# Ledger of designs, part 27: peptides against a protein of PDB entry 4A54

Target 1, 94 residues: chain A of PDB entry 4A54
Amino acid sequence: MSVADFYGSNVEVLLNNDSKARGVITNFDSSNSILQLRLANDSTKSIVTKDIKDLRILPKNEIMPKNGTKSPSTNSTKLKSAETYSSKNKWSMD

## One batch from the design tools (peptide; aimed at target 1 F28 L55)

Design b2_p23_7_s4 (made by RFdiffusion4, then SolubleMPNN; from b2_p23_7, 12 letters changed)
Fold by OpenDDE base, seed 4:
Structure b2_p23_7_s4 (fold): chain B 94 residues (1-94), chain A 23 residues (1-23)
Amino acid sequence: as target 1 above (94 residues)
Amino acid sequence: MRLPSLEEILEKLKEKKKKEEEL
């Protein structure tokens, strides 16, 4: 069985400071214990493995967030507080 | 298939680099 090649895999890294990084594994420096990720903006981030709390492999179909994908601004649809206009039906008894 | 642990991933990355240096 070929050992699964994690190089080129898209991963999410959770760091000890609770920050997250997403990218493709491009290199691993075993001597210095540094993992290199290519980010969505084509920049490279180096992460010291001792600072990694958790790492998960992302499914192939998970679109790397291109830097330009604005998180859909949840248009906070201002739920206009339906002012319950209590239509006082003034039943004029005449 | 269970997702590999961080340790398993790092070991596999180390083994691959070692093989690339030997080749």
Scores: peptide ipSAE 0.414, ipTM 0.821, DockQ to the pose 0.084
OpenDDE base, seeds 1, 2, 3, 5: peptide ipSAE 0.400, 0.413, 0.409, 0.409; ipTM 0.815, 0.821, 0.817, 0.819

Design b2_p23_8 (made by RFdiffusion4)
Pose (drawn by RFdiffusion4):
Structure b2_p23_8 (pose): chain A 94 residues (1-94), chain P 23 residues (1-23)
Amino acid sequence: as target 1 above (94 residues)
Amino acid sequence: EEENEETIKEIEEKLNESKEELE
């Protein structure tokens, strides 16, 4: 597979200077081999790939926090509130 | 131009290997 398939992928990269950086890939140019990473902190960073010493793909979600649950639903409620409240599950023992 | 092609190929291999380690 080519890198186009891995565009938008969140990976971690260690540079020649033993520093580590991770972000979601946005682009790669073949002529110059230049990679733009869009990090989840609303920041953009352009880094030329020649400075990559090594590359690895990070686990999906739970990257920083460590848990042992399946987490089948995100159960997120940021912004947009309604007049209804829900706890644990809407239906139980059904 | 050849060095750039080799660097791209090395990056592609590393990406494929990292994906396989996750599976």

Design b2_p23_8_s1 (made by RFdiffusion4, then SolubleMPNN; from b2_p23_8, 10 letters changed)
Fold by OpenDDE base, seed 4:
Parts: C-alpha cells; sequence; structure tokens
Structure b2_p23_8_s1 (fold): chain B 94 residues (1-94), chain A 23 residues (1-23)
C-alpha cells in the first residue's frame, strides 16, 4: 500500500515536537520523504515524514475547521427592553 | 458506525506503517 492511496484523506498529524497539524493529504514527495497537507485556510504545509510521531485519519463528517468561519459574533444587540412607560392616560373626566 | 471506525483504524495502521518504512 502506498501513501498515494490516502490522497484526499483528512488527517491529523502529531509531530515529534508534540505540535499538531490538520489537513487533507494532497501529495507525497518520495525523494525527500515530505508529506503535503492542504490546510483549512487553503495553504499548503509540508511535513518531513521523519518528524511524524503519529497520524490519524479523520472521519469524512468532521468539518475541516474552516479557519474562516468567523463565528458570527452574535452581537447580542441588547434589545434595550423598551421600558414601555405605560403612560397612564389619566383620562381626566372633567 | 462501528464498522466504519474499524475500517478507519485499519487504514490508519497501514498508513503509519507505510510512513515508518519511509523514515
Amino acid sequence: as target 1 above (94 residues)
Amino acid sequence: DEENKEHIEKLEKKLNESLEKLK
């Protein structure tokens, strides 16, 4: 089985320095032993195979963290409770 | 799906074994 059989797989890579990278396997350079990942921001990260401690395949349903989903800051517009000052219309029946 | 999980674990093992051979 070749690394090429896993092209298009979404993976989490644990490096020897305990850092993690997540992305889709796009290429493998066999001459230099470099794994290429496309990250959530559409950038490419090159990882030297010797620096990989462990690799996990993520299930297809795990939404690649698109870095760009700005959680809509629900500006909770504090709807200032319009204090409906019930203007007591004092109907003066004079 | 547990079957899918087992399949993924098997693939992970094969991938890691392949990468270890390239070190």
Scores: peptide ipSAE 0.404, ipTM 0.835, DockQ to the pose 0.094
OpenDDE base, seeds 1, 2, 3, 5: peptide ipSAE 0.400, 0.403, 0.397, 0.400; ipTM 0.833, 0.834, 0.832, 0.834

Design b2_p23_8_s2 (made by RFdiffusion4, then SolubleMPNN; from b2_p23_8, 8 letters changed)
Fold by OpenDDE base, seed 5:
Structure b2_p23_8_s2 (fold): chain B 94 residues (1-94), chain A 23 residues (1-23)
Amino acid sequence: as target 1 above (94 residues)
Amino acid sequence: SSENEEHIKWLEEKLNKSLEELK
């Protein structure tokens, strides 16, 4: 299979510097041999293939750490309706 | 480049091997 057939696969990549990256394969630049991963924090990491020491596909049952999408608490700024204080101008016509 | 093609081939091989290991 081609690299494109693995789009959407969750992979663990061991880099030559012994660091690890985990993410979903989202793209592959064949011209530059760059693998793009979407990480758990929804950021994208581009990895040059030459920097990869090893790679494995993770089984689907491995719970991707749900980045708790902190739903931006839309602070519903309660627009305090400015109570238009009707200033009763009591025009006393003395 | 021939080097780039080799890297692609290597990556494909790794992915395919990894898939077989999951079976």
Scores: peptide ipSAE 0.661, ipTM 0.918, DockQ to the pose 0.664
OpenDDE base, seeds 1, 2, 3, 4: peptide ipSAE 0.658, 0.656, 0.659, 0.655; ipTM 0.918, 0.918, 0.918, 0.918

Design b2_p23_8_s3 (made by RFdiffusion4, then SolubleMPNN; from b2_p23_8, 8 letters changed)
Fold by OpenDDE base, seed 2:
Parts: structure tokens; C-alpha cells; sequence
Structure b2_p23_8_s3 (fold): chain B 94 residues (1-94), chain A 23 residues (1-23)
């Protein structure tokens, strides 16, 4: 399985400096080991993979950054501020 | 569902491993 299989996934990246970034995976540069995220403000953040401590996949029902891709107009619920999703992956088991 | 949670965990593991292998 390649990183490309996760393009379009909404993720939270925990960096080695304990900072977090949330966005949609748009690209991976294998030559330079750089993961590219589209953020909620439509800006792009490049992250060197060696700086990644952990990565989690956010559920689709979580407010994805408005990827201008025509995913059906599910209500642009404003990604409210990065509340520290406490490490409980409350995947609400329906 | 528990099944969905397990599938996501497996995908996260695969993604993290894929990133690590590229270092």
C-alpha cells in the first residue's frame, strides 16, 4: 500500500515537536520525503515525513477542509478551531 | 461500529508504516 492510496483523506499529523497539523493529503513527494496537506483555509502545508511522529485518519463526518473538489455539498460546517481532539478516537460507534 | 474502528486503525497503521519506509 502506498501513500497515494490515502490521497483525499483528512488526517491529523502529530509532529516530533508535538505540534499538530490537520488537512487533506493532496500529494506525496517520494524524492524529497514531503507530505503535502491542504489546510482548512485552502493553503498548503508541506511536512517532511521524518518530522512526523504519528498520523491519524479523521472520520469523513469530521469537518474536512473544503477541498474544492465537488464532493457533494455536504454543509461546509466550519471546521471550528483545532480543539485538541483528546486522544480518545471517539469514533462514535454507531 | 467496532468493525469500522478496526478498519480505520488498520489503515492508519498502513499509512504510518508507508511513511516510515520512505525515510
Amino acid sequence: as target 1 above (94 residues)
Amino acid sequence: SEETKEHIKKLEEKLNESLKELE
Scores: peptide ipSAE 0.389, ipTM 0.829, DockQ to the pose 0.083
OpenDDE base, seeds 1, 3, 4, 5: peptide ipSAE 0.387, 0.385, 0.388, 0.387; ipTM 0.829, 0.831, 0.832, 0.831

Design b2_p23_8_s4 (made by RFdiffusion4, then SolubleMPNN; from b2_p23_8, 10 letters changed)
Fold by OpenDDE base, seed 5:
Structure b2_p23_8_s4 (fold): chain B 94 residues (1-94), chain A 23 residues (1-23)
Amino acid sequence: as target 1 above (94 residues)
Amino acid sequence: DKEIKEHIKKLEEKLNKSLKELE
């Protein structure tokens, strides 16, 4: 089993300094022993594996607080229905 | 819930081992 098998997993990394990082595993550089996490703010954090004390996998149902990407305010562009004023030219036959 | 928790724990263990083995 490789670290790549866990790509896309949401994890909490406990570092040797007792700090924590949470993010999605996006990449692992085996040559440099660097784990890359995408954080909640869409930034990437690189962590040297030797600095990792423990890693936990967070269940998918833990909604990482998506930074509220503002649901694109569906500006309900009220399509002003161009009321096509069909001016009925009443041809008055005289 | 218990089974899922145990499964996650096993995955965590595997991941931690994989990271350690690459050191």
Scores: peptide ipSAE 0.457, ipTM 0.866, DockQ to the pose 0.094
OpenDDE base, seeds 1, 2, 3, 4: peptide ipSAE 0.445, 0.451, 0.446, 0.452; ipTM 0.862, 0.865, 0.863, 0.865

## One batch from the design tools (peptide; aimed at target 1 M1 F28 D54 L55)

Design b2_p24_1 (made by RFdiffusion4)
Pose (drawn by RFdiffusion4):
Structure b2_p24_1 (pose): chain A 94 residues (1-94), chain P 24 residues (1-24)
Amino acid sequence: as target 1 above (94 residues)
Amino acid sequence: EEEENEEEIKEIEEKLNESKEELE
């Protein structure tokens, strides 16, 4: 597979200077081999791949926090509130 | 220089494929 398939992938990269950085890939140019990473902190960063010492793909979600649950639903409610409240599950013992 | 760039690209592709397989 080519890198185009891994565009938008969130991975971590160690550079030649033993520094680590991770972000979601946005682009890669073949002629110059330049990679743009869009990090989740609403920041963009352009880094030339030649400075990569090594590369690794990070786990999906729960990257920083550590948990042992399946978490089948995100259960997120940021912004956009309605007049209805829900707790645990809408239906129980059904 | 063009050949070196092609080799570096191939190494990156291999590393990505290996990382994907380790995750599966």

Design b2_p24_1_s1 (made by RFdiffusion4, then SolubleMPNN; from b2_p24_1, 8 letters changed)
Fold by OpenDDE base, seed 1:
Structure b2_p24_1_s1 (fold): chain B 94 residues (1-94), chain A 24 residues (1-24)
Amino acid sequence: as target 1 above (94 residues)
Amino acid sequence: SKKENEEFIKKLEEKLNESLKELE
């Protein structure tokens, strides 16, 4: 499978410097070999593929520490239909 | 080089596929 088939997968990436990153694969730039991860804090991390020592897919049941991202309460912001009061300013060209 | 980049991508895909196999 291609990298794109793994979009949405939660992964642990081991880098060449022995640091680790965990996140969801959101994008891959094949031209520049850059893997994009969404982290637990909703930030994005870009990783150059050459810096990846190892990678594993995390099972869905591993509760990423839900930082309580409150379910975006769909505050139904009632988009009040801004009634475009077309105030036809009748410019009376007197 | 472009060739080197393709090799890195292939290696990434291999790691992803291997990791998927380990989950099954």
Scores: peptide ipSAE 0.611, ipTM 0.901, DockQ to the pose 0.692
OpenDDE base, seeds 2, 3, 4, 5: peptide ipSAE 0.610, 0.608, 0.610, 0.609; ipTM 0.901, 0.900, 0.901, 0.901; seeds 2, 5 fail the geometry check

Design b2_p24_1_s2 (made by RFdiffusion4, then SolubleMPNN; from b2_p24_1, 9 letters changed)
Fold by OpenDDE base, seed 5:
Structure b2_p24_1_s2 (fold): chain B 94 residues (1-94), chain A 24 residues (1-24)
Amino acid sequence: as target 1 above (94 residues)
Amino acid sequence: SKEEMEKHIKELEEKLNKSLEELK
């Protein structure tokens, strides 16, 4: 089984320094033994495999803290309907 | 079941960790 089989998996990585990283496995550089994780902030973290103490797979339903992408408040620019002032100049010629 | 899923995840974790160890 290759690391590539786990691409797209959400994982928690425990490093040798006891720090943790959480992200989605996006790539593995076999030449340099570097695991790449996409973090919640859409940044990429590169981790040298030798620095990994343990990996766990997070359940899909664990809400990665959605960076509250504040749905851009669609400022509904009320397109003020240009009231077509059809000024019917009823030129009543008397 | 939830338990079966957890077991499956654990097995995958083991495989992943093993794969990583083999790369060291």
Scores: peptide ipSAE 0.398, ipTM 0.837, DockQ to the pose 0.091
OpenDDE base, seeds 1, 2, 3, 4: peptide ipSAE 0.381, 0.392, 0.394, 0.390; ipTM 0.831, 0.835, 0.836, 0.833; seed 1 fails the geometry check

Design b2_p24_1_s3 (made by RFdiffusion4, then SolubleMPNN; from b2_p24_1, 9 letters changed)
Fold by OpenDDE base, seed 4:
Structure b2_p24_1_s3 (fold): chain B 94 residues (1-94), chain A 24 residues (1-24)
Amino acid sequence: as target 1 above (94 residues)
Amino acid sequence: KEEEIKKHIEELEKKLNESLEELE
């Protein structure tokens, strides 16, 4: 398979300096041999292929540490359903 | 330089394919 077949895959990359990066493969620059990862904070990291010691594809169910984007607490504005008391104006048509 | 880049791409593809095989 080509590198492009792995777009959207979650990977853990071990670099030659023993640092690790984890993210989704978003792009690959074949002219410069640069792998682009989208990180958990939505930033992009560019990695030169020659600096990669090893890599591991993560299973889809492995929860990448979502930086807790605080789901905006939808303040459930409890729309207090103003019980519009439909005052049945009994229009007594005389 | 182009041949060196091609080699690096091939090495990356190899690592990706090996990692996929380990996942299956």
Scores: peptide ipSAE 0.641, ipTM 0.915, DockQ to the pose 0.700
OpenDDE base, seeds 1, 2, 3, 5: peptide ipSAE 0.640, 0.641, 0.641, 0.638; ipTM 0.914, 0.914, 0.915, 0.914

Design b2_p24_1_s4 (made by RFdiffusion4, then SolubleMPNN; from b2_p24_1, 10 letters changed)
Fold by OpenDDE base, seed 2:
Structure b2_p24_1_s4 (fold): chain B 94 residues (1-94), chain A 24 residues (1-24)
Amino acid sequence: as target 1 above (94 residues)
Amino acid sequence: SKKEIEEHIKKLEEKLNKSLEELK
């Protein structure tokens, strides 16, 4: 399979410097051989393929620690429906 | 070089495919 077939997969990447990165594969730049991961904090990390020592796909059941990003309570600013005060021009025909 | 990039891509694909087989 191609790299693109793995988009959306959660992976752990071991780099040549022995550091690790975990994230979801979101994109791959084939021209520059750059793998993009979305991290748990919703940031994007770009990794040059040559710097990858090893990689493993994480099982879907591994609860990525959802950084409980408190879904910002979108204060649904109730767009106060502009009450179109239809000023009924009551034509008083008297 | 373009050739070097293609080799790196191939290695990445190999690692991904290997990892997929290990997950099964």
Scores: peptide ipSAE 0.639, ipTM 0.917, DockQ to the pose 0.676
OpenDDE base, seeds 1, 3, 4, 5: peptide ipSAE 0.439, 0.450, 0.450, 0.443; ipTM 0.857, 0.861, 0.860, 0.858

Design b2_p24_2 (made by RFdiffusion4)
Pose (drawn by RFdiffusion4):
Structure b2_p24_2 (pose): chain A 94 residues (1-94), chain P 24 residues (1-24)
Amino acid sequence: as target 1 above (94 residues)
Amino acid sequence: EESKEELEEKLNESKEELEEEEEE
C-alpha cells in the first residue's frame, strides 16, 4: 500500500534528534517527501519526512487515557442540549 | 523515491503489528 491510504492516519514519529511527535497526517509530496500533520489541538504542522528516524501508528482512541472497557458507544454530549435526559441506557432488561 | 519506499514499508509493518495486538 502507498502513503495515500495512510493519509489522515494518526501516528507517532520519532525524529533524528530523539524527539517524539504524533499527529493526524494530511499530505505527503513525492518529489520533496514533505508531510503535513494536523494535530487534535486544532494546530497544523508541516514536517519534512527526511528528519524521521522512525514511525509508528498509535492505538485508536484511548491514546492518552488508559481503560479496560469495550466502550461500544462514545456517549458524548458536547454542546447542543435538548429537554430530555438519559442515564445508563434507554431500555433495561428488554 | 527511496525515502518514500522506506516510509511505505514502515507504515505496512506498523499496521501489521497493530493488527496482531488487536488479535491478542

Design b2_p24_2_s1 (made by RFdiffusion4, then SolubleMPNN; from b2_p24_2, 11 letters changed)
Fold by OpenDDE base, seed 5:
Structure b2_p24_2_s1 (fold): chain B 94 residues (1-94), chain A 24 residues (1-24)
Amino acid sequence: as target 1 above (94 residues)
Amino acid sequence: SDLVKKLEKKLNESLEELEKKEKE
């Protein structure tokens, strides 16, 4: 298979500096030998193939850590509508 | 390029390993 056949695959890449990157293969630049991964935080990391020590395809069932997109809890600050208690001016009709 | 071939080899080998584990 060609590299393009693996687009969309989740991979773990071990680099020569012993760091690891995990992400989905989104693109490969054959001219520069650069592998592009989409990371869990939705950022893109470019890895030069020469820096790759090892690579493993992860099974589909491995739940990528869902970046808990903290849904901005729109704290709907319920603006407590200050019930302006209309002070009923008891107009005492004397 | 040699680097492209290297990457393809690693990907294919990893796929083969994954398929082997799935059949087990």
Scores: peptide ipSAE 0.620, ipTM 0.905, DockQ to the pose 0.654
OpenDDE base, seeds 1, 2, 3, 4: peptide ipSAE 0.609, 0.609, 0.615, 0.616; ipTM 0.905, 0.905, 0.905, 0.905

Design b2_p24_2_s2 (made by RFdiffusion4, then SolubleMPNN; from b2_p24_2, 10 letters changed)
Fold by OpenDDE base, seed 3:
Structure b2_p24_2_s2 (fold): chain B 94 residues (1-94), chain A 24 residues (1-24)
Amino acid sequence: as target 1 above (94 residues)
Amino acid sequence: SSLVKELEEKLNKSLEELKEEEKK
């Protein structure tokens, strides 16, 4: 398979300096041998292929740290039902 | 390039390893 066949895959990359990066493969520059990852914080990291010691594809079931899409707390402003104060105009016909 | 081939090899190897793990 080509590198492009792995676009969208979650990977753990071990670099030659023993640092690790985790992200989704978004692009690969074949001319420059640069792998681009999208990280959990939605930033992108470019990795030179020569710096890759090892690579592991992560299972799909590994919950990508859901970017905490802050569920917009729909502050359901409970529209306080305007209690229609029925002012009973008691017309006292004196 | 040799580097592209090396990356492809690593990816393909990792895919095979993943498939083997899913079969357990």
Scores: peptide ipSAE 0.621, ipTM 0.903, DockQ to the pose 0.670
OpenDDE base, seeds 1, 2, 4, 5: peptide ipSAE 0.603, 0.610, 0.613, 0.615; ipTM 0.901, 0.903, 0.902, 0.903

Design b2_p24_2_s3 (made by RFdiffusion4, then SolubleMPNN; from b2_p24_2, 10 letters changed)
Fold by OpenDDE base, seed 3:
Structure b2_p24_2_s3 (fold): chain B 94 residues (1-94), chain A 24 residues (1-24)
Amino acid sequence: as target 1 above (94 residues)
Amino acid sequence: SDLVKELEEKLNKSKKELEEEKKK
């Protein structure tokens, strides 16, 4: 399979310096041999292929910790429909 | 390039390993 066949795969990359990166493969520059990952914080990391010591594809069911972008709970401010109390001013005209 | 081939090899190997783990 080509590298492009793995786009969208969640991977753990072990670098030659023993650091690790986890992310989704979003792109690969074959001309420059640069692998692009989207990280959990939605940032992108470019990794030079020569710096990759090892790579592991993660199971799909491993919920990448979605940085809980807590969807802002749209506090549906229930606009309490101001019940217009039609105070019938009984103007008792004497 | 040799680097592209190496990356593909690593990816393919990892995929194989993942599929083998799922069968266990």
Scores: peptide ipSAE 0.640, ipTM 0.912, DockQ to the pose 0.662
OpenDDE base, seeds 1, 2, 4, 5: peptide ipSAE 0.630, 0.631, 0.640, 0.640; ipTM 0.911, 0.912, 0.911, 0.911

Design b2_p24_2_s4 (made by RFdiffusion4, then SolubleMPNN; from b2_p24_2, 12 letters changed)
Fold by OpenDDE base, seed 3:
Structure b2_p24_2_s4 (fold): chain B 94 residues (1-94), chain A 24 residues (1-24)
Amino acid sequence: as target 1 above (94 residues)
Amino acid sequence: SDLVKKLEELLNKSKKELEEEKKK
């Protein structure tokens, strides 16, 4: 499979300096051999392939810490149904 | 390039390992 087949995969990359990066593969520059990851904080990290020691694809079921995009609490503004106070205008016909 | 092949190899290896782990 080509690198492009893995776009969208969540990976853990072990670098030659023993640091780790986790993110989703968003792009690969084949000309420069640069792998782009989207990190949990929505930032991007570019990694040169020469600096990669090892790589692991993470299972999909591992709940990546969803950036708590707080589902906008749809404040269900309870539309207080304006109780139509039917003001019975008692027209006193005197 | 050799680096592209390296990355492909790592990805393919990892995919294989992942699929093997799912089968246990």
Scores: peptide ipSAE 0.681, ipTM 0.921, DockQ to the pose 0.673
OpenDDE base, seeds 1, 2, 4, 5: peptide ipSAE 0.666, 0.665, 0.676, 0.676; ipTM 0.921, 0.921, 0.921, 0.921

Design b2_p24_3 (made by RFdiffusion4; failed a check: the pose's geometry)
Pose (drawn by RFdiffusion4):
Structure b2_p24_3 (pose): chain A 94 residues (1-94), chain P 24 residues (1-24)
Amino acid sequence: as target 1 above (94 residues)
Amino acid sequence: IENDEWIEIPEGKTLEEVLEEKFP
């Protein structure tokens, strides 16, 4: 497969200077081989791939925090509040 | 698509070529 399939992929890259960086890929130009990474901290960074010493794809979610649970649901409630409260699960022993 | 191994890039090759060899 080509890199177009990996666009938007979150990976980590080690450069020729033994520094590491990870971000979600946004673009790659064939003529110049230039890669734009959009990091989850609302920042954009353009890096030419020729400075890549090595590349690896990071695990999906839980990248920084370490846990041992399946986490089938995100259970996130950032912004947008309603007049209803829910704990653990809506239905139990059903 | 996931990988826990590092992918090396030999001199004279582009990233697209290395990925085509690694992930046909």

Design b2_p24_3_s1 (made by RFdiffusion4, then SolubleMPNN; from b2_p24_3, 10 letters changed; failed a check: the pose's geometry)
Amino acid sequence: MELNEWIKIPEGESLDEVLKKLFP

Design b2_p24_3_s2 (made by RFdiffusion4, then SolubleMPNN; from b2_p24_3, 9 letters changed; failed a check: the pose's geometry)
Amino acid sequence: MESDEWIKIPEGQSLNEVLKKLFP

Design b2_p24_3_s3 (made by RFdiffusion4, then SolubleMPNN; from b2_p24_3 with I1M N3L T14S E16N E20K; failed a check: the pose's geometry)
Amino acid sequence: MELDEWIEIPEGKSLNEVLKEKFP

Design b2_p24_3_s4 (made by RFdiffusion4, then SolubleMPNN; from b2_p24_3, 10 letters changed; failed a check: the pose's geometry)
Amino acid sequence: MELNEWIKIPEGESLNEVLKKLFP

Design b2_p24_4 (made by RFdiffusion4)
Pose (drawn by RFdiffusion4):
Structure b2_p24_4 (pose): chain A 94 residues (1-94), chain P 24 residues (1-24)
Amino acid sequence: as target 1 above (94 residues)
Amino acid sequence: TEETIEEIEEKLNESKEELEEEEE
C-alpha cells in the first residue's frame, strides 16, 4: 500500500534528534517527501520526512487515557443540549 | 528520494500488521 492510504492516519514519529511527535497525517509530496500533520489541538505542522528516524501508528482512541472497557458508544454530549436527560441506557432488561 | 518513500511505506505496513496482531 502507498502513503495515500495512510493519509489522515494518527501516528507517532521519532526524529533523528531523539524527539517524539504524533499527529494525524494530512499530506505527503513525492518529489520533496514533505509531510503535514494536523494535531488534535487544532494546530497544523509541516515536517519533511527526511528527518524521521522511525515511525509507528498509535492505538485508536484511548491513546493518552488508559482503560480496560470495550466502550461501544462514545456517549459524548459536548455543546448542543436538549430538554431530555438519559442515564446509563434508555432500555433495561429488555 | 524513491528509496526513502519505499522505506516509509514498509514501516507503515509493518506497524499496521503489528496492531492487527495485538488486536487478535

Design b2_p24_4_s1 (made by RFdiffusion4, then SolubleMPNN; from b2_p24_4, 11 letters changed)
Fold by OpenDDE base, seed 4:
Structure b2_p24_4_s1 (fold): chain B 94 residues (1-94), chain A 24 residues (1-24)
Amino acid sequence: as target 1 above (94 residues)
Amino acid sequence: MKKLIDELEEKLNESLKKLEEEKK
């Protein structure tokens, strides 16, 4: 696969100086051999490919947002149907 | 330049393979 196939992947990069960078691959400059990562703080870090010692793709932690689907408590507002007791006035006509 | 791109692609592909192996 090409580098472009990994766009959007979350990676941990180990550099030759033993520093680490973690981020999402957003771009690759093939002319200059520069890998761009978006970091957790939304900043962009440019890494020269020559400086990369090792790289690992991180599992997409489905941080499933625990959509705490707060089940909307259907407050069934029991519309107390005001049974308007229609008093059937039985008009007894004589 | 092409050699550096090839090396990066190799590292990415190897990393993907390792990730898939850890999931089995």
Scores: peptide ipSAE 0.593, ipTM 0.891, DockQ to the pose 0.656
OpenDDE base, seeds 1, 2, 3, 5: peptide ipSAE 0.590, 0.589, 0.590, 0.590; ipTM 0.890, 0.890, 0.891, 0.891

Design b2_p24_4_s4 (made by RFdiffusion4, then SolubleMPNN; from b2_p24_4, 9 letters changed)
Fold by OpenDDE base, seed 1:
Structure b2_p24_4_s4 (fold): chain B 94 residues (1-94), chain A 24 residues (1-24)
Amino acid sequence: as target 1 above (94 residues)
Amino acid sequence: MKELIEELEKKLNESLEKLKKEEE
């Protein structure tokens, strides 16, 4: 399986310095060997593959503290066409 | 570079197989 098959998976990454990072795999840069994780605070962390000591996929039931990112309710946000009120400010140069 | 990608893929696949075994 490719790294791309694991996009959206929750993982715990153990680094060579024995620190841990938890997040969702959002991207992998194959050119630079960089794994991108979205963290619980919605920030992004980039991890160089060479710094990874070990990795574990977390069960889906391990609720990462849902910061209340609402399930994308496909609320069809009607992109109300922002009527560009072209307020032609007629700068009447008197 | 290829070796590091293969190592990451190996770690991910091994982790997936462990997870499957824990769910059975």
Scores: peptide ipSAE 0.431, ipTM 0.823, DockQ to the pose 0.632
OpenDDE base, seeds 2, 3, 4, 5: peptide ipSAE 0.408, 0.399, 0.396, 0.400; ipTM 0.811, 0.805, 0.804, 0.806

Design b2_p24_5_s1 (made by RFdiffusion4, then SolubleMPNN; its pose is not in this set)
Fold by OpenDDE base, seed 2:
Structure b2_p24_5_s1 (fold): chain B 94 residues (1-94), chain A 24 residues (1-24)
Amino acid sequence: as target 1 above (94 residues)
Amino acid sequence: MSKLIEELEEKLNKSLEELEKEKK
């Protein structure tokens, strides 16, 4: 399978410096060999592939600690569609 | 560059295989 087939997978990445990162695979830059992970705090971490020692796909049932960051209330900024009041200048010539 | 991509794909595929074995 290609790297793209794993988009949306939750993974634990072990780096060469023995640090760990956990996140969802969102993108892969093939030109620069950079793997992008979305972390639990909704930040994006870019990892250079050469720095990856090991990788584990996490089972779907492993509750990523949803940091209960309250989904920011979608302030639905109702884009009030500027009703372009087409002023029909009905120039009624009586 | 192609070698690094291949190594990443290998790690992903191995990890998937391991995950499928644990479900059994």
Scores: peptide ipSAE 0.616, ipTM 0.898, DockQ to the pose 0.677
OpenDDE base, seeds 1, 3, 4, 5: peptide ipSAE 0.605, 0.612, 0.610, 0.614; ipTM 0.898, 0.898, 0.898, 0.898

Design b2_p24_5_s2 (made by RFdiffusion4, then SolubleMPNN; its pose is not in this set)
Fold by OpenDDE base, seed 2:
Structure b2_p24_5_s2 (fold): chain B 94 residues (1-94), chain A 24 residues (1-24)
Amino acid sequence: as target 1 above (94 residues)
Amino acid sequence: MKKHIEELEKKLNESLKKLEEEEK
């Protein structure tokens, strides 16, 4: 399978410096060999492939600790339907 | 450059295989 087949997968990446990153694979830059992860805080981390020591795909049931940041209730900005005031041009027929 | 892509693909495929083996 290609790297693109793994988009949307939740992974744990072990780096050569023994640090770990967890996130969803969102993109891969083949020109620069950069893997992009979306982290739990919705930030994006770019990882150079050469710095990856090991990688593990996490099972779907491993609930990423959703930082209980309350999904900001997307206040459905009521798209104020622009009341197209049909300016009835009352053509006054004289 | 191609070598690094191939290494990443290998790691991903190996990790998928491990996951499938753990689910059985």
Scores: peptide ipSAE 0.601, ipTM 0.898, DockQ to the pose 0.684
OpenDDE base, seeds 1, 3, 4, 5: peptide ipSAE 0.304, 0.363, 0.332, 0.253; ipTM 0.777, 0.804, 0.792, 0.755; seed 1 fails the geometry check

